# Peptides against a protein of PDB entry 3T6J, part 317

Target 1, 375 residues: chain A of PDB entry 3T6J
Amino acid sequence: PIVESYIGFIESYRDPFGSRGEFEGFVAVVNKAMSAKFERLVASAEQLLKELPWPPTFEKDKFLTPDFTSLDVLTFAGSGIPAGINIPNYDDLRQTEGFKNVSLGNVLAVAYATQREKLTFLEEDDKDLYILWKGPSFDVQVGLHELLGHGSGKLFVQDEKGAFNFDQETVINPETGEQIQSWYRSGETWDSKFSTIASSYEECRAESVGLYLCLHPQVLEIFGFEGADAEDVIYVNWLNMVRAGLLALEFYTPEAFNWRQAHMQARFVILRVLLEAGEGLVTITPTTGSDGRPDARVRLDRSKIRSVGKPALERFLRRLQVLKSTGDVAGGRALYEGYATVTDAPPECFLTLRDTVLLRKESRKLIVQPNTRLE
Target 2, 372 residues: chain A of PDB entry 3T6J as posed
Amino acid sequence: PIVESYIGFIESYRDPFGSRGEFEGFVAVVNKAMSAKFERLVASAEQLLKELPWPPTFEKDKFLTPDFTSLDVLTFAGSGIPAGINIPNYDDLRQTEGFKNVSLGNVLAVAYREKLTFLEEDDKDLYILWKGPSFDVQVGLHALLGHGSGKLFVQDEKGAFNFDQETVINPETGEQIQSWYRSGETWDSKFSTIASSYEECRAESVGLYLCLHPQVLEIFGFEGADAEDVIYVNWLNMVRAGLLALEFYTPEAFNWRQAHMQARFVILRVLLEAGEGLVTITPTTGSDGRPDARVRLDRSKIRSVGKPALERFLRRLQVLKSTGDVAGGRALYEGYATVTDAPPECFLTLRDTVLLRKESRKLIVQPNTRLE

## One batch from the design tools (peptide; made by RFdiffusion4, then SolubleMPNN)

Design b2_p28_4_s4 (from b2_p28_4, 15 letters changed)
Fold by OpenDDE base, seed 1:
Structure b2_p28_4_s4 (fold): chain B 375 residues (1-375), chain A 28 residues (1-28)
Amino acid sequence: as target 1 above (375 residues)
Amino acid sequence: EVLVAVVAPHPDLPVDTPLADDKPVVLE
């Protein structure tokens, strides 16, 4: 088998300032079959990048074909094991030198088991679809998240010599209609500039790209879904995200007003965006469980994903990108932290919902190193 | 080669994701 590994200071999720990498490493084996799927996505990446909701001037000047490999992980050393990775984590290098994507495929394959009775916060009529399509939808989401999420967008930069990587006279900020007024200066990076929100913000952007682009027919075709199946995959992907946004509340610490997990914070933000869209797209309803204790249900109106959800996400995602590209930390922080704020304000009453989430959560389980055997 | 792995929920999955029993993965 083809063995891949990496080691070093890679992810900065544990740094409160989002800059310092945690030392981690893995050893994995290439899954050739799944890798082939991602190769098809890579082949369409250049075209799909054009579907993202920002002007070409905010996208990479030149498309650099990345690698995308699905991996079966043998060992992972670190504080957390991801489902996907896009490296390097330096945006400047991503846009100038290229990047590699990996999917830790066996994480999903092993981690999830169908336990319908334990599936929380979903309507009964959604549970079967969710169980059926969670895996496939996640493959789609991870692929888009890594390749077209993390792999998209341009940072406007002024180098040490004063030269810009964009035309100051002609490039227009689509949000303001004005010329570009801010950029990254020499020595400034995404992480250094956006600091405490950098990781979560970027994850939110990447997740949003996934949700947004999964609506594109070509994407589902690449993954082998057509007709009703494709629609179900889309539905479950969006449903999973809004559910995840609710579950994310576990990782919020009210006393400290902080989030303990960047991805979960990102998912909560997306939930807030989609709730704000209104129109009955997403509904969270407090309920009473069979045990007589608080429960909740998340409902996503399938018929409103394209009509209500997509436009809302489009606007939000564009704004994320524009603020990122221009290095507008103030604007970016205001936007992101606004959506990341957890209060008990009606109608959602998120702090109350958090109590429900905590009540319904399962005990933490251990990640265990796998064994290998020959058969 | 078959990889047998057991994995707990991770950042990309819902925190309440049910865990499967040990599932062998065929390594190519």
Scores: peptide ipSAE 0.127, ipTM 0.609, DockQ to the pose 0.156
Fold by OpenDDE base, seed 5:
Structure b2_p28_4_s4 (fold): chain B 375 residues (1-375), chain A 28 residues (1-28)
Amino acid sequence: as target 1 above (375 residues)
Amino acid sequence: EVLVAVVAPHPDLPVDTPLADDKPVVLE
């Protein structure tokens, strides 16, 4: 078997300022069969990057073909095990040197293990579909998230010599219609500038890329889905995201106005964006469970994903990228924290929903390191 | 000979902790 590992200060999720990496390491074995699927995605990456909702001037100047492998984790040392990884976590290096993507396949498999009777917040009609397609939809989402999410976008930079990596005279900010007015100076990084929101903001961007691009027929074809199956995969992927946004409330601490998990905050933000889109796209309905206690149902109208959801996500995702590219921390923070705010205001009453989420909280999954033997 | 991964319970887990997917996984 092919063994891969990485060790170092990698993820900054535990740093309140989003800058300092946590010491992390893993040892894994390459899953050749699953890796082949991601290789097909890599082969289409350059074309798919063009489908992202920002001008080419806000995309990387040169496409660098990345590696993408699926890994079966044998051991992992860190505070949390990710489902996917894009490294290095430095945008400047990603732009100039390239990057590597990995999917932790067996971690994903654990995430798929949900019994129907324990599946919360879904309509009964969606449960079987959700169970059937959760796995495949996750593969699609993770692939897009890592490869085209984290792997996309350009940072506007002025180097130590005063030179710009963009044409100041011709590049236009699509949101303002004006020339670029802000950029990263020498020594400034994504994490250093966006600080407390950097990790979650980037995860939100990556997740949004996944949802947005999973609508593209070519993506679904790459993963082997056509016709009704393709539509079901799309539906379940979006359904999973809006459900995750609700589940995310578990990781919000009202007393401190703080999010304890960057990915969950990101998913909540996406939920808010899709709720704001309106038109019956997403509906969260408080209900009463069979036990007589509070419950809730999330409904996603699949017929409105393309007509309502996609445009909303397009606008939001473009704004995320533009603010990131230009180093507009004030604008970025205002946008992101606005959607990340949790109140009990009608109609959603998110703080009340949080109580319901906590009440219906699933048991913590335990990841157990396997032993190996020869047979 | 084939390398196989098998789930082993963590020593700090309760004795009655169910391990659902404990089937050996072949690592090729």
Scores: peptide ipSAE 0.109, ipTM 0.667, DockQ to the pose 0.048
Fold by OpenDDE base, seed 4:
Structure b2_p28_4_s4 (fold): chain B 375 residues (1-375), chain A 28 residues (1-28)
Amino acid sequence: as target 1 above (375 residues)
Amino acid sequence: EVLVAVVAPHPDLPVDTPLADDKPVVLE
C-alpha cells in the first residue's frame, strides 16, 4: 500500500485570529480507486477553473498541476478530523508553488452513516434519496471544495520591491467597474488580513465552488455519474448544503454573537444566500414532530437549482473572490458578516429555528481509528 | 497477502460507544 503522512502546525481554525496553526498529523493509506477519480478531476482542473465566475485576471496566472489523492486514515492526531485537506494554507504559496489535495475517504464514510429514522429536517420523500447519494455527493463536493475551491483564485500582491503581480492599468474589478484599488502588501496574508473571518470565509468560498461546479456535466462524469444519477447527486449535494446551513445554528452562540465552527458558519451563509434568492428555491418550514415537539423541514426545489440557485451563488461567489483577491477586508467583512448574522427576524426566525435544531440535536459521532492486520 | 484495516474498539472508548461498520477494508 501507498502510505501518506503529514505532521505540523497546519490548520488555524482554532485561532480566533486565524493565524496560529494547530499541531496535527496523520498516517493514511491511499485509496487507489477513489484517487483515480480525483486524478481525472485534476486533469480537468485547468478547464474547470475557467468556469468559475470571476475574470481570468482574478485566477492564478499559471495552472500548477496538483496532487490529489483519496486517503483512508489510519491515525489522526488533532482536535478535529477533516473530510478533505488542501495544503499549504498560504494562498501566495498555492498560486506560485502549487498545492496538494487529499480527501479523507473513510472520514466521509463516517459522516454520512446516518440511520434513516434519525435523519432530521428532511422530507420523507427525500430521505431515501439523501441516504443513497449523500456519500457520492460528498465525494464530489470535497473534490471540488479542495481542488477548485481552495485551489482557485489569485491574490493581488505588491511585493517588497513595489512590483505588482497584476497590471494596474488593465485589470478591472468586475464588481465596481474600476481599476484595482486594494491589494496585499508585502508581509500581508489572507489570514493576517481577514483575521477573524478568514477561515470561515475561505470555507464558504470553497463550499460555494463545490455547489457551483457540481452543476457542470463534466464534473459528474468524472465521478461516474450520468443521466438521472448525476441529477440526483446534484440535488442531494445542494440539499445537504441547505440542510447543513440549518444544522449550523447549533454552532452559533447568541449570547456572544459568536460562531464556534468555521465550516458550519460558512454553510449557514450559503443557506442565507440561497434563501435570499427566493422564488421557492429553498424553504424552511417549522413543523411539529411525531413526539409533539418542534421540528422543521428543509425543502429544495431541484427544478430551480440552475435557474435560481446557480445565478445567486454565482454572484455571491464572485463577490467573495473579488474581495479576497483585492484584500478588501472592509467589504469582505460587511458581506460575510451580513450573511452570517443570526436574528429572529421573520420569515425565517433563525433564533427560533436554532431552538428547534438544538432540540433535535443528534449525538456526535466518535471517529474510531482502524487497526491493521495482514491477511 | 494483503493489508486489511478493521475497526476495533479502543480500550479507552466508552463501553456503550456505537461502532461504525467494522467491515474490513483492503488497503491496496
Scores: peptide ipSAE 0.101, ipTM 0.693, DockQ to the pose 0.048
Fold by OpenDDE base, seed 3:
Structure b2_p28_4_s4 (fold): chain B 375 residues (1-375), chain A 28 residues (1-28)
Amino acid sequence: as target 1 above (375 residues)
Amino acid sequence: EVLVAVVAPHPDLPVDTPLADDKPVVLE
């Protein structure tokens, strides 16, 4: 429809157990031009899903073609406005009934308001490139995140009748080389099993899918980027993610050892994964600002994205999916919380960096919801 | 039919509104 709307208990980010949805609603209009790009992405989705780093047995049995539209939000009622949406949030429903994706295009435009002189934690040489390609890279990331991130993967389930949705004798866990030893039982859901980490874990998986698949030439082509532009979009997308991982520290509460924002926690986890990869891929350097106060710089080596970054992300993303598919809460929690732990251990000294992040914190951005007019 | 939306916040988007005792709601 030309006008899109929804209302209900949808997102559970406010629930510490990741189960209870916040009541929200919106009214939006379709952006036809941008929607066309997402339609092309949808057309390629089935093929692109095969590029994800897990066996087909861990992917949905049947690809259900979703709708994907770009929306300009007129009114949004809720605690925050997302950049993209994939509904429903229930994996069991996603894999059996399908899903719908939306990009909130005019929400993304808010990100364009960052002034160069206020852009924190980037090298000077990267600032102009970042500003130029931030928007386009967001479109790519959102599309991949929603469609191929949230829209990917299979949960292994035993139904109420005792039947499995996978062959227990033939499906092999790629991480262990063994048969599948755990699954979701009747009544168990992603949220119910993974509870406190469910939302952030899923966001991390989706963001990782975005970073991983944005390296695929077909993806960039779909969005209209070729040659040097495509490479710049990739670079800025990855750069934005590692920067976000640093910025994420704002949302960590050391005293409570908890995160206040699921997406930012996810981005920090990704940063940790890429830092762990080493080899100079990502470097965070404490510096002194022009004001004489602490500052920092994030450096991403463009030349190492494919050689170092991609393999690291591949391994991590595969593990995320395998643990999710098998309902291995213990393993999943150990993995995710391990990367989500914030300490002051060298060399990164993240707690110290957090102080720097807080010191350099920008003023809160506000979204002003637009009206339409006839011209 | 329950539709579940996953909202992904972007780094520079004001996706988090701190609530008094609850985690900020980030729209996916």
Scores: peptide ipSAE 0.012, ipTM 0.432, DockQ to the pose 0.106; fails the geometry check

Design b2_p28_5_s1 (from b2_p28_5, 11 letters changed)
Fold by OpenDDE base, seed 2:
Order: C-alpha cells, then structure tokens, then sequence
Structure b2_p28_5_s1 (fold): chain B 375 residues (1-375), chain A 28 residues (1-28)
C-alpha cells in the first residue's frame, strides 16, 4: 500500500482570528480506484478554471497541475476529521509553488447514507433521492471545493520593491468598472487582512465554486454521471447545501452573535444568497412533526436551479472573489457579515428556526479508528 | 484547509438497502 501522512499546526478553524493552527496529524492509505476520478478532474482543471465567473486577470497567472489523491484514513489526530483537504494553507504558496488535494474517502463513505427516519427537514419525496445520491454528490462537491475552490483565484500584490503582480493600467474591477484601487501589500496575507471572517469566507467561496461548477456537463461526465443521474446528482448537491444552511443554525450562538464553525457559517450564507434570489427557488416552511413538536421542511425547486440559482450564485461568487483579490476588507466584511447575520425577522424567522433545528438535533456520530492487515 | 460535513446520523447503505431504495424511487 501507498502510505501518506502529514503532521503539524495546519488548520486554523478553531482560532477566532483564523491564524493559529491546531496541531493535527494523520496516517492514511491511498485508494487507487477512487483517486482515478479526481485524476480526471485534475486533467480538466485548467479548462474548468476558465468557467469560473471572474476575468482571467483575477485568476492565477500560471496553472500549476496539482496532485489529487483519495485516502483511506487509518488514524487522525485532531479536533475534527475533514472529508477533504487542500494544502498548503497559504495563498501565495498555492499560487507560486502549487498545491495538493486529498479526499478522505472512508470518511465520506461513513456519511454516504442517512437513516431515512432520522433525515430531518426534507420533503418525503426528496428523502429517497437524497439518500441515494448524497454520497456521489459529496464526491463531486468535495472534489470541486478543494481543487477549484481553494485552488482558484489570484491575490493582487504589491511587493516590497513596489512592483505589482498585475497591470494597474489595464486590469478592471468587474464589479465597479474601475481600475484596481486596493491590493495586498508586502507582509499582508488573506488571513491577516480578513482575520475573523477569513476562514469562513474562504470556505463559502469554495462551497460556492462547487455548486456553481457542478452544473457544468463536463464535471458530471468526469465523475461518470450522465442523463437523469447527472441531474439527480446536481439536484441533491444543491439540496444538501440548502439543508446544511438550515442545520448550520446549531452552530450559531445568539448571545455572542458568533459562529462556532466556519463551514456551517459558510453554508448558512449560501442559503441566504439562494433565498434572496427568490422566485420560489428555496422555501423553508415551519411544520409540525409527527410527535406534535415543531419541525421544518426545506424545498428546492429543481427547475429553477439553472434559471434562478446559478445567476444568483454567479454574482455572489464573483463578488467574493473580487473582494478577496483586491484585499477589500471593508467591502468583504460588509458583504459576508450581511449574509451571515441571524435574526428573527420575517419571513424566515431564523432564530425561531434555530430552536427547531436544536429540537431535532441528533447526537454527533463518532468515527472509530480502523485496523488494517496485509493479506 | 479541510472540508467538514457534520451529518451525525449518516450511515452506509448495504447493497440490499440500496436496491430497496431504488425500487421505491421507481415506484414514485
């Protein structure tokens, strides 16, 4: 078997400032069969990057072919085990030296199926589709999230000598129609500038890339889905995201106006974006469960994903990238915190929905370390 | 960066369960 490992202070999700890494380590075995799908995705990465909703001037100057490997985790030391990883966590290094992606395949496999009776907040007609396609849709989403989410975009930088990595005279901000007015100076990083929102903002960008690009026929083909299956995978991927946005409320602390999990905050933001799009794309309806207690249903109109959802997500994703590239902390914070705000305002009444989410909360599943043997 | 999904009730479908699920979907 091919064994991979890493160890160190890697992920900063538990740091309120997004800067201090938590000690983490794993040992894993390469899953060659599952890696083949991700290798095909890597082969198309340069072309797929061009499909992202920003000008080439906001994308990396040079495409660096990354590695992408599916891993079966033998042991993981840390506060949480991810489904996918993109490393290094430094934008400058990813841009100039390259990066590696991994999918933790056996972690994903544990999450492939949901017990139907425990599956909350979905319409009955969606439950069977969701259970069937959750796993495959996760493979797509994780692959896109890591490779083309975290692996995309350019930071505009002025170096210590005063040189720019972009043409100040010709590069235009697509949101303003004006020349670039802000950038990263020497010593400034994504995390240092965006601080408390940096991790969640970046996760939101990466998740949005996944949703946006999963609509591209080539992506589904790479993963081996065609026809009705491809459409079902797309539907379930989007449905999972909007449901996750509701579930995310568990990780909000109203008294502190604080989010306790970066990815969940990101998913709530995406839900808010898609709700704002309107036109019946996403509907959250409070209901009464069979137990007579509060419940809720999330509905996603499949027919409106491309016509309503995609344009809304496109605009939002472009704004995220432009603000990131230009180091516009004020604009970025205003945008992101605006969507991340949780109130009890009608029609959604998110604080009330949070109570419903908490009421329906299930105990967290524990992943047990496996054993392996050579045969 | 790591991608985290927290679905505490997630499990793995057996082949039999998958086939049963597919049968239900075809009957919808």
Amino acid sequence: as target 1 above (375 residues)
Amino acid sequence: MGTYYFEPWDDVLTEEEREALLARLKAL
Scores: peptide ipSAE 0.126, ipTM 0.580, DockQ to the pose 0.322
Fold by OpenDDE base, seed 4:
Structure b2_p28_5_s1 (fold): chain B 375 residues (1-375), chain A 28 residues (1-28)
Amino acid sequence: as target 1 above (375 residues)
Amino acid sequence: MGTYYFEPWDDVLTEEEREALLARLKAL
């Protein structure tokens, strides 16, 4: 078998300032069969990068073909096992040296057979589709999230010699219409500048890329979905995200005004963006469960994904990237924290919804890693 | 970066379960 591994201080999710890596290590075996779809995605990556909603000047100057592999994890030492990984975590290295993506296939395959009866916050008419397409839609989302999310965009940098990696005279900020007014200086990194919001912000960008690009016909084709199946995968991917945004409230601590999980905060932000788009795209309705206790339902209007959802996400995603590229911490923080704020203000009443989410919380399943034997 | 989906996300259907669901959906 082909064995992959890493060990070190890698992910900074547990650092409140996003800078200090947590000790992590894994040993995994390459799943060649499961890697095929990701290789097809890699083959289209350069083209798909051009579909992202920012000018080429905000994208990497040179496309570097990344690796993308599906891995079956044998051993994972860390506080949590991801579904996908993009490394290195340094944006400057990603744009100059390249990067690697992995999907942890057997982690994804841990069939949380969520019994239909236990599936919370969905309308009954969506449950069967959700159960059917959650896995496939998740594969699409993870692939896009890692490869074209984390793997996209350029940081504007002034090096130690004072040279810029962009033309200061010609590059225009698409949000302001002005020349670039800020950048990363030598020694500054994404994490060092954006600090407390860096991890969640980047995850939000990557998740948004996934949602945005999954609408592209070529993406679903790469993953082997056509016709009605492709549309259902898209629908379920978006539905999963808006549901995740509601579930994310579990990870908010009102007393501290703090989020305890970067990805969940990101998903809540996306939910807020899509709610703000209005026009009946997303609806969250408080209900009463069969037990007489508070419940909720999230509805996504399939017919409005492209007409309402995509434009809203496009604008938001572009803003995320522009603020990231320019190192505009003030603007980035204002944008991101604005959407990440949790209040009990109508109409959403998110703090009340949080109580509902907590009330409906299910026990987490344990991921058990196997022993390996040679035959 | 790592993608963490801590929701009870891992609903991987068996092929048999998938086919059964597909059949049900086509019948609606």
Scores: peptide ipSAE 0.124, ipTM 0.628, DockQ to the pose 0.362; fails the geometry check
Fold by OpenDDE base, seed 3:
Structure b2_p28_5_s1 (fold): chain B 375 residues (1-375), chain A 28 residues (1-28)
Amino acid sequence: as target 1 above (375 residues)
Amino acid sequence: MGTYYFEPWDDVLTEEEREALLARLKAL
């Protein structure tokens, strides 16, 4: 078998400033069959990057073919086990040297273990579909998130010699219609500039890329889905995201006005974006559970995904990228923190919903290290 | 960067915490 491993101070999600890495390590075995799907995704990556909602001038100048492998984890040491990984975590290195992606396939399989009766916040008619397609939709989302999410976009930089990596005279900011007015100076990084929001913002961008590109037929074809199955995978992927946005409220601390998990904050932001889109795309309805206690239901109108959801996400995702590329911390913070703000304002009453989410909180899943052998 | 698509891994509420939340929800 092909064995992969890594170890070191890698992920900074536990650092409030997004800078200091947590010590992490894994040992995994390559899943060749699943890796083949990701290889096909990599083969299409250069073309799919062009489908992202920003000008080529905001994308990497040259496509660097990354590695993408599906891994079955044998051992993972860390505070949490990711479903996917993109490394290195340095934008400059990603732009100049490339990157590697992995999907932790057997970790994703844990997500399938949700019992129907314990599946919260979904309509009954969605539960079976959700259970059926959760796994496949995760494969799609992880692949897109890592490869085309984290693997996309350009930072505008002025180097120590004063040279720009973009043409100041010709590159236009698509949001303003003006020339580029801000960039990263020598020594400035994504993390150093965006600091407290950097990790979550980037995760939000990556998740948004996943949702946006999963609508592309070629993506679904790569993963082996066509026709009605492809549409169901899309639906479940989007449904999972909006549900996750609600679940995310668990990780908000009202007293401190902060988030404790970057991905969950990101998912909440996406939920807010899709709620803002209106037109019945997403509906969160407080209900009473069978136990007589508060509950809630999230509904996603499948028919509105392309007509309402996609345009909303497109605009949002473009804004995320433009602000990231230009190093516009003020604009980026205003945008992101705006959507990340949790209040009890109607109609959503998110603080109240948070209490419902907490009330309905399920026991965490146990991830048990697998055993394998050569026969 | 690592992405997590599984449900939250925090512990469930104690009964006391649940009752407190319920009380708060009823008071709204």
Scores: peptide ipSAE 0.127, ipTM 0.804, DockQ to the pose 0.187; fails the geometry check
Fold by OpenDDE base, seed 5:
Structure b2_p28_5_s1 (fold): chain B 375 residues (1-375), chain A 28 residues (1-28)
Amino acid sequence: as target 1 above (375 residues)
Amino acid sequence: MGTYYFEPWDDVLTEEEREALLARLKAL
C-alpha cells in the first residue's frame, strides 16, 4: 500500500489567537478507489475557482495545481481527527507555493454511520434521505471545503519593499465600489490580524464555498451523481449544514460568551445567514419528542435553496472574502461576530435551543485503530 | 485546516445535568 504520514505543529484551533500549532501526527494508507473523484475535482479546480462569488482580482493570480488524496487513517495522534485537511495553514504559502488536500475516508465513514432512531432534529421525512445521502454529501462538501474553500482567495499584501501584489489603481472593492483601502503589511498574516476569529472565520468561508459550489452541475457530475440523486445530494448537504448549525450550540459557552470549536461556530454562523435570508428557507421549530421531553426540528425548503439560499450565501461569502483579502479586521469581526452571537432573542431563542441540544446530546463516537492485512 | 463532520462529541451530560436542563426548559 501507499503510505502517507503527517506530523508536526500544524493546526491552531486550540490556540485562542489562532497562531500556535498543536502537535499532530498520523499514518495513513492511500485509498486509490476513493481518490479518483478528488482527482477529477482537482482537474476542474481552475474552472470552478472562477465560479466563486468574487472578482478575479480577489482570487489567486496564478493557479497552482494542488494534490488531493483520499486516505484511510491507521493511527492518529492529536486532540481531534479531521475528515479533511488542507495544508499549509499559511495563506501566503498557499498563494505562492501551492497546497495539498486530503480526505480521511475512514474517518468520514464513522460520520456516515447514523442510526435512524438516534438522528436528532430532522423531520421524519428527511431522515431516510439524510441517512442515504449523508456519506456522499460529505464527500462533496469535504472536497469542496478543502480544495476550493481553503484553496481559494487572495490576500492583498504590501511587501517589505513597499510593492503591492495588486494594482491599487484598478482593483475595486466590490462591496464599497472604491479602491482598496486596506491590505496586509509586511509581517502581517491572516492569523495575526484576525486572531481570535481567524480559524472559525476561515472555516466558515470554506464551508460556505462548499455549499455554494455544490450547486454547480459539474461538481455533482465529478462525484458521479446525476438527476434526482444529484439533487438529493445537494439537499442533504445543505440540510446537514443547517442541522450542524443547531448542533453547534453545544460548543457555545454562554457564561464566557465563547465558542469551543471553530467549525461548529462556523456552521452556526452559516445557519444564521440562511435564517436571515428568510422566505421559509430554514425553519427551526421547538417540539416535544416522543419521550415527552423538549426537542426541535430543522426544516430546509428544497425548492428555495437556489432561489433564496444561494443568493444569501453568495452575498455573505463575498463579504467574507473581501474582508479577508483586504485585511479589514474591524469589518470582518463585526460581520462574523454579529452572526456568531448567541442570544435568547425570538424567534429562534438560541440559548433555549441550546438546552434542547444538550438534552438530546448522544454519547460520543469512539474511533478505534483499524487492523491492516495484506490480501 | 482540518474539517470535522461529527455529531457533538463533548462529554455526555450527567443525569443530574440532564434533569437540571429539563427543569429549565419546563420553566419556560
Scores: peptide ipSAE 0.143, ipTM 0.807, DockQ to the pose 0.176

